Peptides against a protein of PDB entry 8YR4. Designs and how they scored, part 125

Target 1, 309 residues: chain A of PDB entry 8YR4
Amino acid sequence: PRGSPALQLVVLICLGLMGLERALNVLVPIFYRNIVNLLTEKAPWNSLAWTVTSYVFLKFLQGGGTGSTGFVSNLRTFLWIRVQQFTSRRVELLIFSHLHELSLRWHLGRRTGEVLRIADRGTSSVTGLLSYLVFNVIPTLADIIIGIIYFSMFFNAWFGLIVFLCMSLYLTLTIVVTEWRTKFRRAMNTQENATRARAVDSLLNFETVKYYNAESYEVERYREAIIKYQGLEWKSSASLVLLNQTQNLVIGLGLLAGSLLCAYFVTEQKLQVGDYVLFGTYIIQLYMPLNWFGTYYRMIQTNFIDMEN

## One batch from the design tools (peptide; made by RFdiffusion4, then SolubleMPNN)

Design b2_p19_6_s2 (from b2_p19_6, 9 letters changed)
Fold by OpenDDE base, seed 4:
Structure b2_p19_6_s2 (fold): chain B 309 residues (1-309), chain A 19 residues (1-19)
Amino acid sequence: as target 1 above (309 residues)
Amino acid sequence: SAFEEIQKALEELESKPRE
């Protein structure tokens, strides 16, 4: 944010906290590995208790592995409120200024209340999308890259390759299936709006409908519109389940391949039992934020298409 | 329409328990 050094400092602190979340995503699996190894070695209670306490503290800072419920994420979200408000207000003022530059014919053709509602929704959507890009998409991609590097350096090039192929396939399928799904969602939303418009028009014309005793006819037309909507909603929802299941299958195959390879290297005494647990834990941690990647991609794609219209 | 879809998608992201 240009013009407020305080908000610039808050942005830098938030970026620092995002870096800390990335470090926690690596450290938490490592400490969990160390606990498993210490338990396997029957290490002294003092060393075990210290490592467990440190793990629990790091896990409290990280949260559920998504970075969404951890102390660091909550602190980042709290600090970001002022930056978001500044950005929202700036976008809102830009939209408002642009609306004032538009021709009188454009203003006479539209209800001012609808224009303001579109502008407010626009501001909220753009600022929301930017926040999701910065705080969810970019960090998730960073965690994947860090994971590939980590597994390539500390395990074997084969583990880095498995993670790379799994995540690349996951992202590619997420994009392709999300683009396919977007067609069904648009059709659903168009029919939702058409169904709502019919209900509003029927209710606004209530006196006319009552005068003609057309209540049963309007109810039947509304029912037909609902059935048509539900048919499109089912396609949208079923396509979401298909996306989620495809994502789960790709992660499951990656987890299977990597876990089998890790188990093999443990049997050859090249890796420890804790390294097997680390791999599984780390892949699950990568999976959790990736579940939302399709939603983020859709939001990006939708915003680009509707900024052009 | 897009903005409603994004807002609805944001609400879906907020309302879904982040597993």
Scores: peptide ipSAE 0.017, ipTM 0.557, DockQ to the pose 0.046
Fold by OpenDDE base, seed 3:
Structure b2_p19_6_s2 (fold): chain B 309 residues (1-309), chain A 19 residues (1-19)
Amino acid sequence: as target 1 above (309 residues)
Amino acid sequence: SAFEEIQKALEELESKPRE
């Protein structure tokens, strides 16, 4: 951000913390491998205890499960609040300035509340999209690249190829299925807005509905609109389950192929038992941020659909 | 009015960040 050296320093610290998260994503599986190898070799307690303590400390810094719950990620999120607030306010002021430059006829054709809702949706959409791209998409792509390089250098070119094919197929299917889902989501949102508008119009005309005893007719029309909405909601939800299941199958196939290859190389004494555990741990660790990728791509698409309206 | 409460509840539901 131009104009505050303090916020520039906070951005640099956040980028440094993102680099540390990438290092932790490599180190945590390595230390877990080393524990399994030391246990297999029946190493002395002092070496084992130091490696376990170091692993638990690194795992606390990384976080368990979703990479967003680690100490480093929480510290990054905390420091980023000020940068997000600055960016949000800047986007809000740009949208507000642009709205004031629009013709009086455009403002008279729209209710002031609708214009403000478009401005708020636009601001939240742009800031959410930017935060998502910077903190989820770019780091996840970096972790995949680091993973391919790591497995290609320290295991075998075949492991790097399996990770590359698995992640490329995962990303491609995620994009294709999510573009297919966008049609169902647009139809659902359009029907949701039409159902809400009908309910608001019926309630605003409540006196007229009472005068004509048309209450049963308005309830039946609203019921038909809800049934039509639920039919579109079901398609949207079912398409999400299909996306998640397709993603799970791709990761499962990659995990199976790589785990079988690891097991084979362990039997050939080219890899240790810990290297088998490392591969499984690392693939699951790459999958956890990617599972959220579908949710965040939905957020991006919502925000783009809300900006097109 | 019951309408203002419904409208306020709808605005609160729209203002909740969808997790």
Scores: peptide ipSAE 0.010, ipTM 0.404, DockQ to the pose 0.133
Fold by OpenDDE base, seed 1:
Structure b2_p19_6_s2 (fold): chain B 309 residues (1-309), chain A 19 residues (1-19)
Amino acid sequence: as target 1 above (309 residues)
Amino acid sequence: SAFEEIQKALEELESKPRE
């Protein structure tokens, strides 16, 4: 933000908190591993109690993974309110200034209240999308890279390869299926708008429809439009289920392959029982934010296409 | 149109319980 050093400091603190969330995403599984290893070794109560207390404290800071309301995430969200309000107000003032530069004919042809509602929706959408990009998409990609590096350095290179292949396949299928799904969603939205326009036109002409006793004809045309909409809605909803199931299968296969390999290395005494639990916990933790990646990708794609037009 | 789709998608993201 240009002009407010206080807001620049808040942005730097929020970036620091994002870095802390990345560190917690590595530390929480490590401490959970250490608890399982200490329990397996029948370690003294004092060492176990200290490690459990430290784990619970780190888990409180993390909040249970990306998307849960951990203390660090809540503090980041709280500090970001002022930055979001500043950005929103700046975009709103830019839209308002641009509206004043438009011709008098444009202002007379549109209801000012509808124009303001479009401007407010536009401002909210841009600021919301930017926040989701910065706080969900970029951190998720960073967590994947950190995960690949961690498993490649502290586990066998085979674990890093499994995570790399699983996440690469997951992201690729998410993009491809989301692009395919976007066609069905656009067709659904177009038919929703056409169905609404027919309902509004019929209601505006209600006196004429009543005069000609054409109520049954208008109801039948509206029913046909609803049936056509529901056919497109079903395709959109079914495509979402297919996306979610494909994502679940890819993660399930990655979890299976890595868990079997980890179990094998534990039986060979090359890894401890805690390392098996670490792998499963870490993969599930990476999966939680990735479930939303298809929605974020669609929002980005729609916004870029409609900003170029 | 884009802004309404983004707004609906944001509302869907806020309305889904963050499990």
Scores: peptide ipSAE 0.018, ipTM 0.571, DockQ to the pose 0.044
Fold by OpenDDE base, seed 5:
Structure b2_p19_6_s2 (fold): chain B 309 residues (1-309), chain A 19 residues (1-19)
Amino acid sequence: as target 1 above (309 residues)
Amino acid sequence: SAFEEIQKALEELESKPRE
């Protein structure tokens, strides 16, 4: 935000809070590991109680590993409201000024309601795209990189490789299947609009329909349009289930490979029981934001197309 | 189910005109 030092400070604070979320995502699994190790070693109550209290406090700040419900995330979201409003208003004013510079022919060719809808879509598209990139996509990629580095340094290079291969395959398949699914979604949305248009046309002509006793015919045409819509909706929904199952399979294979390797190293006394729990907890923690990656990618793609129009 | 509910909630948030 150029021109407001207060909003620039808020952006810097939000970036600092995002860095704190990344630190919490590493620390929470470490403290959980330490609790399991202290319980296994039958450590003194004082050491255990301090570690448990510290873990619970860190978990409160983190908000369950998704980052969306934690105190730090809520504070970031609250502070960002003013930055989003400033950005939205700036984009809206730029679109409005551009609309006034457009030719009279362009204004005469479009209804005022359509022009306003384009302006609102443009504003929402830019602000939505920016928010998804900065607050969802970039942090998730950062958490993956931090995870790979952490496992490579503190466990073994093999764990870092498993996480790298699992996450790379997950992201690649998520993109490819989401792009494939976008065709079904576009077909569904087109048929939804056509079904809605038929319903509106029938309702606007209700006097004529009633005069000709054509109610049964219009109901049957509407039923056929609904059946056609539901056939496309089923394809869209089934493709989503296929995406989710593919994602679950990739994470399941990564979790299996890494858990077996960790269990083997615990059996050889190279790792502790807490390290097994850390690996499982950390992989599940990485999976939670990644489950939404397909939705974020789709929203980014839609908002990008809506910005080009 | 939870993914579909939040996706539906996100689609409802996208489809709700910002009042």
Scores: peptide ipSAE 0.016, ipTM 0.534, DockQ to the pose 0.044

Design b2_p19_6_s3 (from b2_p19_6, 8 letters changed)
Fold by OpenDDE base, seed 3:
Structure b2_p19_6_s3 (fold): chain B 309 residues (1-309), chain A 19 residues (1-19)
Amino acid sequence: as target 1 above (309 residues)
Amino acid sequence: KALEEIREALEELEAKPRE
């Protein structure tokens, strides 16, 4: 943000915390590996207790339980509130200034409430898009790259290749299936809006409907609109299940190939038992944010379309 | 008024990031 050195410092701290989250995503699996190796070797209690305590502390900083945010992520989110508010207010003021520069003819052709709604949607769209890009999309791509580098350096080039192929195929299929699915979602949303509009128009004209005893006819028209909506909703929901299942299959195949290769290298005494656990834990950890990637990609596309209108 | 509040509430629900 130009003009506030304090907000610039907060942005730099948030970027530093994002870097720390990336480091934790590598360190947590490594410490878990070390625990498994120490347990396998029957190491002395003092070494084991120190490593377990360190792991639990790092896991508290990382988070990564289903629905639990880590301490570092919470601290980042807290510090970002002021930056988001500054950005939102700046976008709102730019839109508001632009609306005042528009011709009187444009304002007379639209209700003031519709103009404000377009402005609010535009502001929320831009601010949302920026937040999703910075905090979800970019970090997820960074974690994949770090994972490929880590496995290539510390395991074998074959592990790096498996992760690369698995993640590349996952991302490609996620994009392709999400673009295909977007057609069904648009059709569903259009029919939902048309169904809502019919219900609103019928209720606004309630006196006229009562005068003609047309309640049964309006209910039947509404039922037909709902059935048409549900047919489109089913296609949208079925396409989501297909996306999720395709993603699960790709990750499952990558996990299988890498786990078999890791098990083989453990039998050859090139890797330890903990390294097998590391690989499985790390791949599952990369998979968790990727489940949302299709949602992020769709939000990016929706927000881009809402900005063009 | 009530229809506008319902519309605003629906727009707020659409604007909520689907967690």
Scores: peptide ipSAE 0.014, ipTM 0.433, DockQ to the pose 0.092
Fold by OpenDDE base, seed 1:
Structure b2_p19_6_s3 (fold): chain B 309 residues (1-309), chain A 19 residues (1-19)
Amino acid sequence: as target 1 above (309 residues)
Amino acid sequence: KALEEIREALEELEAKPRE
């Protein structure tokens, strides 16, 4: 943010907290591995209790599998409120100044309340998307890269390859299926708006409809519009289930391949039992934010297309 | 239109319980 050194410091602190979240995403599985190894070795209670206490503290900072409820994430979200408010207000003032530069003919042709509602929706959407890109998309891509590097360095190169192939296939299928799904969603939204417009037009002409006893005809036309909408809604919802199931299948195959390979190396005494648990925990942790990636990609793609128009 | 789709998608994301 230009003009406030305090808000620039808050942005730097939020970026530092994002780096800490990435470190926690590696450390939490490592400490969980160490607990399983200490339990397997029948280590003394004092070392086990210290490692468990440290793990629970790190898990409190991380906030569990979704990462959204952790202390660090909550602190970041709290500090970001002021930055979001500054960005929102800046976009609102830019939209408002641009509206004042528009011709009187444009203002006379539109209801001022509708224009303000579009401006407010636009501001909230742009600010929300920017926050979403910075706090969900970029960190998730960073966690994947960190995961590939970690498994390539501390495990066999085959584990890094499995994670790379699994995540590359997951991202590619998520993009392709999301682009395909976007067509069904646009068709649904267009038919919803057309159905709503027919209902509003029929209700605005209520006196005329009543004068001609045409209520049954208007109800039947509205019913046909609803049936057409529901057919498009079903395609949109079914395409979402297909996306989720495809994502679940890809992650399941990656988890299976990596878990079998890890189990094999544990039987050969090249890895410990804790390393098997680490791999499973880390893959599940990468999967949770990726479930939303299709929604994110659609939002980004839709905004880029509308900024060009 | 797309700003409204983004808002609806953000509202859907906020309304989904962050379990």
Scores: peptide ipSAE 0.018, ipTM 0.544, DockQ to the pose 0.043; fails the geometry check
Fold by OpenDDE base, seed 2:
Structure b2_p19_6_s3 (fold): chain B 309 residues (1-309), chain A 19 residues (1-19)
Amino acid sequence: as target 1 above (309 residues)
Amino acid sequence: KALEEIREALEELEAKPRE
């Protein structure tokens, strides 16, 4: 971004965080290998517990297999909001200014396209909702139940309890935080629609704007409307980062408790090294669809809010 | 058209699941 040294610094920090994500993608597998080796060598519990705790901390920073829900990724996403908003606002103002330079004949033809797009959004929203419920929500809930049963039967009731508490807390916090986010998203969408309506009204009044040489005034009013929208968009996007980070924390605590307990039972020769690998892999596999659950519950609520408006 | 395509492209960029 030319002209804002603060936004340039934020871009550099985001690039640094992207470099850190790449380092974590190498370090996490190394620490995981080290745990497997220490378990195989029957290393002392203190060394094993430290390595497991360090691994879980690095996994908390990295997030899931994609790294998209990790603390570092969430921090990057949070910082990038202002850079995105600056770029969006610049593009929108350039387009709006250019539209006021276009011919009257172009402006008269535009009314029919907007009504069609509102209809297409409503229809895509319903279809997306149904597909998401059937292909993501129901399977994810089934996988959680299967996981609780599996760990309760093949490991110990304590593992089943950890998975149950972790997944129940995850789902509950996902619902509660997402219902809280709905207020910010509704406010954002209402202001987006109002900002768009102002742009449309300005362009429909193109002849009047040209007659009064008021193009600069209409561009400034549009800028003010965008700034107001971006204030609400930031709250919506920041609340999403908070949701993702809360989810990452809950899974991180479940992974920590279960991994320490599993490692302890391997040292006591009650479980095999393979069982530790299985537990960690299975919890991560349960977490991946659940991250999507937050994103798609967001899509569900976006689609419901977009259908209500 | 161009504003609609840019908005569709922006909406596709926003609708890209930011995991």
Scores: peptide ipSAE 0.018, ipTM 0.477, DockQ to the pose 0.046; fails the geometry check
Fold by OpenDDE base, seed 4:
Structure b2_p19_6_s3 (fold): chain B 309 residues (1-309), chain A 19 residues (1-19)
Amino acid sequence: as target 1 above (309 residues)
Amino acid sequence: KALEEIREALEELEAKPRE
């Protein structure tokens, strides 16, 4: 934000908090590993209690693995409200200024209320998307890279390779299946709008429908439109289930391969029992934000295509 | 239309239980 040093400082604090979330995503599994190792070694209660208390505190800061419910994420979201409002207002004023520069013929051909509704929805959507890109997509990609580096350095190059292949395959399949399902969603939304328009037109023409006793005919036409919508909705919903199952399968295969390899290294006394728990915990933590990646990618792709049209 | 799809996608993001 050019012109407000206070908002620039808030952006820097939010970026610092995002860095802290990345550190917590590494530290939480490490502390959980340390608890398992201390329990296995039958360590003194004081050392165990300190490590458990530290883990719970770090877990409170991190939240439930999505990062979205942690104290650090909530503090970031709270501080970001003013930055989002500034950005939203700036985009809204740019759109409003551009609307005033458009030809009189464009304004006479469109209801000003619909244009304002489209513009307001536009600003909210663009600012929302940018917030999701910055606070969910980029952090998730960073956590994957940090994970690959961490496992490559502290475990073995094979673990880094498994995480790399698993996450690369996950992202690729997420993109491909999301692009495929976007066609079904667009068809569904188009049919929903057509079904709604038909219902509104029938209700606006209520007097005419009643005059011709055409109520049964309009109900049947509406029923046919609903059946057509439900056929497209089913394809959209089934494609979402297929995406989720494909994602779950890829993560499951990565978790299986890495867990078997970790178990093997524990049997060879190259790793501790806690390192097995760390691997599983870390992969699950990477998986939780990735479930939303397909939705974020779709939102980005839809925005790009519809800004060109 | 884009904007409604994004709004619906945002509403779906808010409405999905954050596991």
Scores: peptide ipSAE 0.018, ipTM 0.540, DockQ to the pose 0.045

Design b2_p19_6_s4 (from b2_p19_6, 9 letters changed)
Fold by OpenDDE base, seed 4:
Structure b2_p19_6_s4 (fold): chain B 309 residues (1-309), chain A 19 residues (1-19)
Amino acid sequence: as target 1 above (309 residues)
Amino acid sequence: EALEEIKKALEELEAKPRE
């Protein structure tokens, strides 16, 4: 944000907190590994209690691997409120200024309330998009890269390859299935708007409908529009379930392949039992934000569509 | 009047961000 050094400092603090979240995503599995190894070695209670306490504290800061519930993420979200408000206001003022520069013919052809609704949707869409990109998409991609590097360096190149292939396939299928799904969502939204417009027009013409005793006819037309909407909603919802199941299958296959390989290396005494637990924990931690990645990509694509309309 | 209130209430219901 140009012009406010205080907001620039808040952005830098938020970026620092995002870096801390990335460090926590590596440290939490490592501390969990260390607990399992200390339990296996029957280590002294003092060392075990310290490691468990440290793990629980790090887990409290992390919030379970979904950035949304951890203390660090909550603090970041809290600090970001002022930056979001500044960005929103700036986009809103730019849209409003641009609307005032548009020709009188454009304003006469549109209802002022509809123009303001398009402007508000546009502002919310852009600011939402930026927040999802910065706080969810970029961090998730960073966690994947950090994971690939970590497993390649500390386990074996094969683990890095499994994570790379799993995450690349996951992201590719997420994009492809989301793009396919967007057609159903567009059709659903168009039919929802048409159904709503028909209900509004019927209610605005209430006197005319009542004069002709056409209430039953308008109700039946509205029912037909709802049934048509629900048929499109079902396709949209079923396509979302298919996306989620495809994502879950890819992660499940990656977890299976990596867990079997890790178990094999533990039997060969190349890895410890704690390293098996680390791998499973780390993959699950990568999966949690990735499940939202499809939602974020969908929101990105929807908000782009809502800006084109 | 009542139709404008219904229209305004419908517009406010449209302005609710879809979660």
Scores: peptide ipSAE 0.008, ipTM 0.382, DockQ to the pose 0.159; fails the geometry check
Fold by OpenDDE base, seed 2:
Structure b2_p19_6_s4 (fold): chain B 309 residues (1-309), chain A 19 residues (1-19)
Amino acid sequence: as target 1 above (309 residues)
Amino acid sequence: EALEEIKKALEELEAKPRE
């Protein structure tokens, strides 16, 4: 944002907070491991109490595990409101200026309220997409890379490989199945619009329908349109369940392979019991933002489909 | 057409480096 040094400072603070979230994503599992190891070793209460207190404080800063947003994420979101408002206003003013540069013939062919509604949906979608890319996609990819590096350095190259293969397969299948699902969603939206148009046309012609006593015929045509819509809606919903189940299976297989390998290394006394708990906790922690990724990628595609219409 | 022009104008605005 060129015009305000204060907003530039807020952006830098938000980037610093994003870096802190990445550090917390590594530290929280490490502290949880340390608690399990201290409990296993029957360590002194003083050492255990400090480690537990530190873990709970770090978990409060991180959030995520209880379905609550962490303090750092909330602070980032709060500071970002001003940056988002500045960006939105800038995009709205640029669209508004461009609309004034368009030909008189284009303006005469369209209702001003429809043009404004398209502009507002466009601006909200773009600003939402940019915010999503910066605050969800990039951090999630960074957490995956950090996870691969961490497991490769502190466990074994085999753990880094399992995480890499699991996350790569998860992302690839998420994209492929979501692209396949987009076809069903487009067909559903087209049939929804057609069903709505038929209802509007029937209501606008109400006097004619009443004059011919054609009410039963129009109701039956509307029922047939609803049945066609529900058949497409079912395909869209079933494809969503298939996506979620495929994602769950990939994570389940990665968790199984890594947990068995970890259990084997614990039996060989190469790893501690706490390292088994760390692996499970860390994989679940990587999965949580990826589940949101699938939801928001669907939201992105929705907004693109809604912009194509 | 007009949605494509708006989309293109938005893409050009996104592609402008954050100066």
Scores: peptide ipSAE 0.005, ipTM 0.373, DockQ to the pose 0.019
Fold by OpenDDE base, seed 3:
Structure b2_p19_6_s4 (fold): chain B 309 residues (1-309), chain A 19 residues (1-19)
Amino acid sequence: as target 1 above (309 residues)
Amino acid sequence: EALEEIKKALEELEAKPRE
């Protein structure tokens, strides 16, 4: 935002907090590893108690691993409210100004309610897209890159390769299956709108329907439209289950390969028992935000189409 | 009245961002 130095400072603070979240995503598994190692070594209570207290504090800052419920995430969301409001208002005013520049013929061909609905959809689409890119997509990609670097440097190049291959395959399959699924979702949405339009038209013409005693006919037409919708909904829902299962299988294979390799290196005394726990915890932590990646990708595609209209 | 409330509820349901 070029117009307010205060809002620019808030954006910089939010970016700093996003960097802190990335650091916490590395530190929390490390401290958990250290607890497991100290317990295995039967370390003195004072060292263990300090490490546990530090871990719990870092976990409070991070939150439940989804990145959405931690203290740092909540503070970021709170500070971002003013930036979002400024951006939303700016987009809304740009759309409103553009609507006033449009020809009288365009306004006469559309109801005022349809014009406002287009403006609201446009504002929501742009603001939503920016929020999802900045707060979900970019951080998730950054966490993957940081994970690859961390495992390559502190474990072995083989662990970095497993994470790289697993995440690359996961992202590729997520995109491909989401693009395939988008066809079923579009067909479902089109049939939902057609079913809704039939219900609205029947209710708006209620007097005519009553005059002809056509209630049973309108109910049957609505039932047929619902059955057709449910057939498309089933395809959409089944395709989502297939996506989620494919994602789960890819992560499961990556977790299996890396866990077996880690167990082998623990038997060779190259790694500690805590490092096995770290690997499993870190991979599951990377997986949690990735579950939503298909939703983010789909939302990005929808919002781009809604901006072109 | 009831038809206007249904229309308004329908407009609000369309305005909800599909999470």
Scores: peptide ipSAE 0.015, ipTM 0.403, DockQ to the pose 0.196
Fold by OpenDDE base, seed 1:
Structure b2_p19_6_s4 (fold): chain B 309 residues (1-309), chain A 19 residues (1-19)
Amino acid sequence: as target 1 above (309 residues)
Amino acid sequence: EALEEIKKALEELEAKPRE
């Protein structure tokens, strides 16, 4: 934000809070591990109670994981409202100034309410996408990298390799299946618009339709358009289920391989019982934001195509 | 259109309580 040092400070605080969320994503599993180890060792109540209280406090700051409203996430969202409003207003004013530079012939050919709706959609989408990229995509990629480094340094190199292969396969399949789904979604949207246009045209000409008693013919044409839409909607929805199931399978295989390896090292007394619980908890925390990654990639891809046109 | 779907998807992401 050029021109407001206060908003620049708020952005820096939000970036600092994002760094704190990354630290909490590592610390919460570590403290949970320590609780399980202290319970296994039958440690004194005072040490256990302090570790549990510290864990619950860190969990309150983090929230229920990636996608829950923890205190740090809520504070970040609250501070970001002013930055979002500034960015939204700036994009809205840029679109509005550009609309005023367009020819009178362009304005006479379009209803002012439709132009404003396109401008509002454009502004909200750009601002929303930017917030989405900064607060969901970048942090998720950072959490994966931090996870690979953590497991490679504090566990055996095999754990870092399992997480790397699992997350790389997950991201690759998410991109490939999302690009494949985008074809079905575009076909669905095009048919939705064609179906809506037919309904609007029939309703605008309702006097003519009534004069010729053509109501049954227009209803049948509309039914055919709906059936064609529903066939495309089914393909879009089925492709989403396939994406979600593929993602669930990849994370399940990674969780299985890593959990079996961890259990083996616990039986050999190379790791503690708490380390098994840490691995499972940490992988689930990495999975939560990744579930939305396909939606994010589609949104980014769609907005880039719409900005170029 | 895609901007409206993005707006709807963002509104659905904001309106879905992050469980």
Scores: peptide ipSAE 0.016, ipTM 0.518, DockQ to the pose 0.043

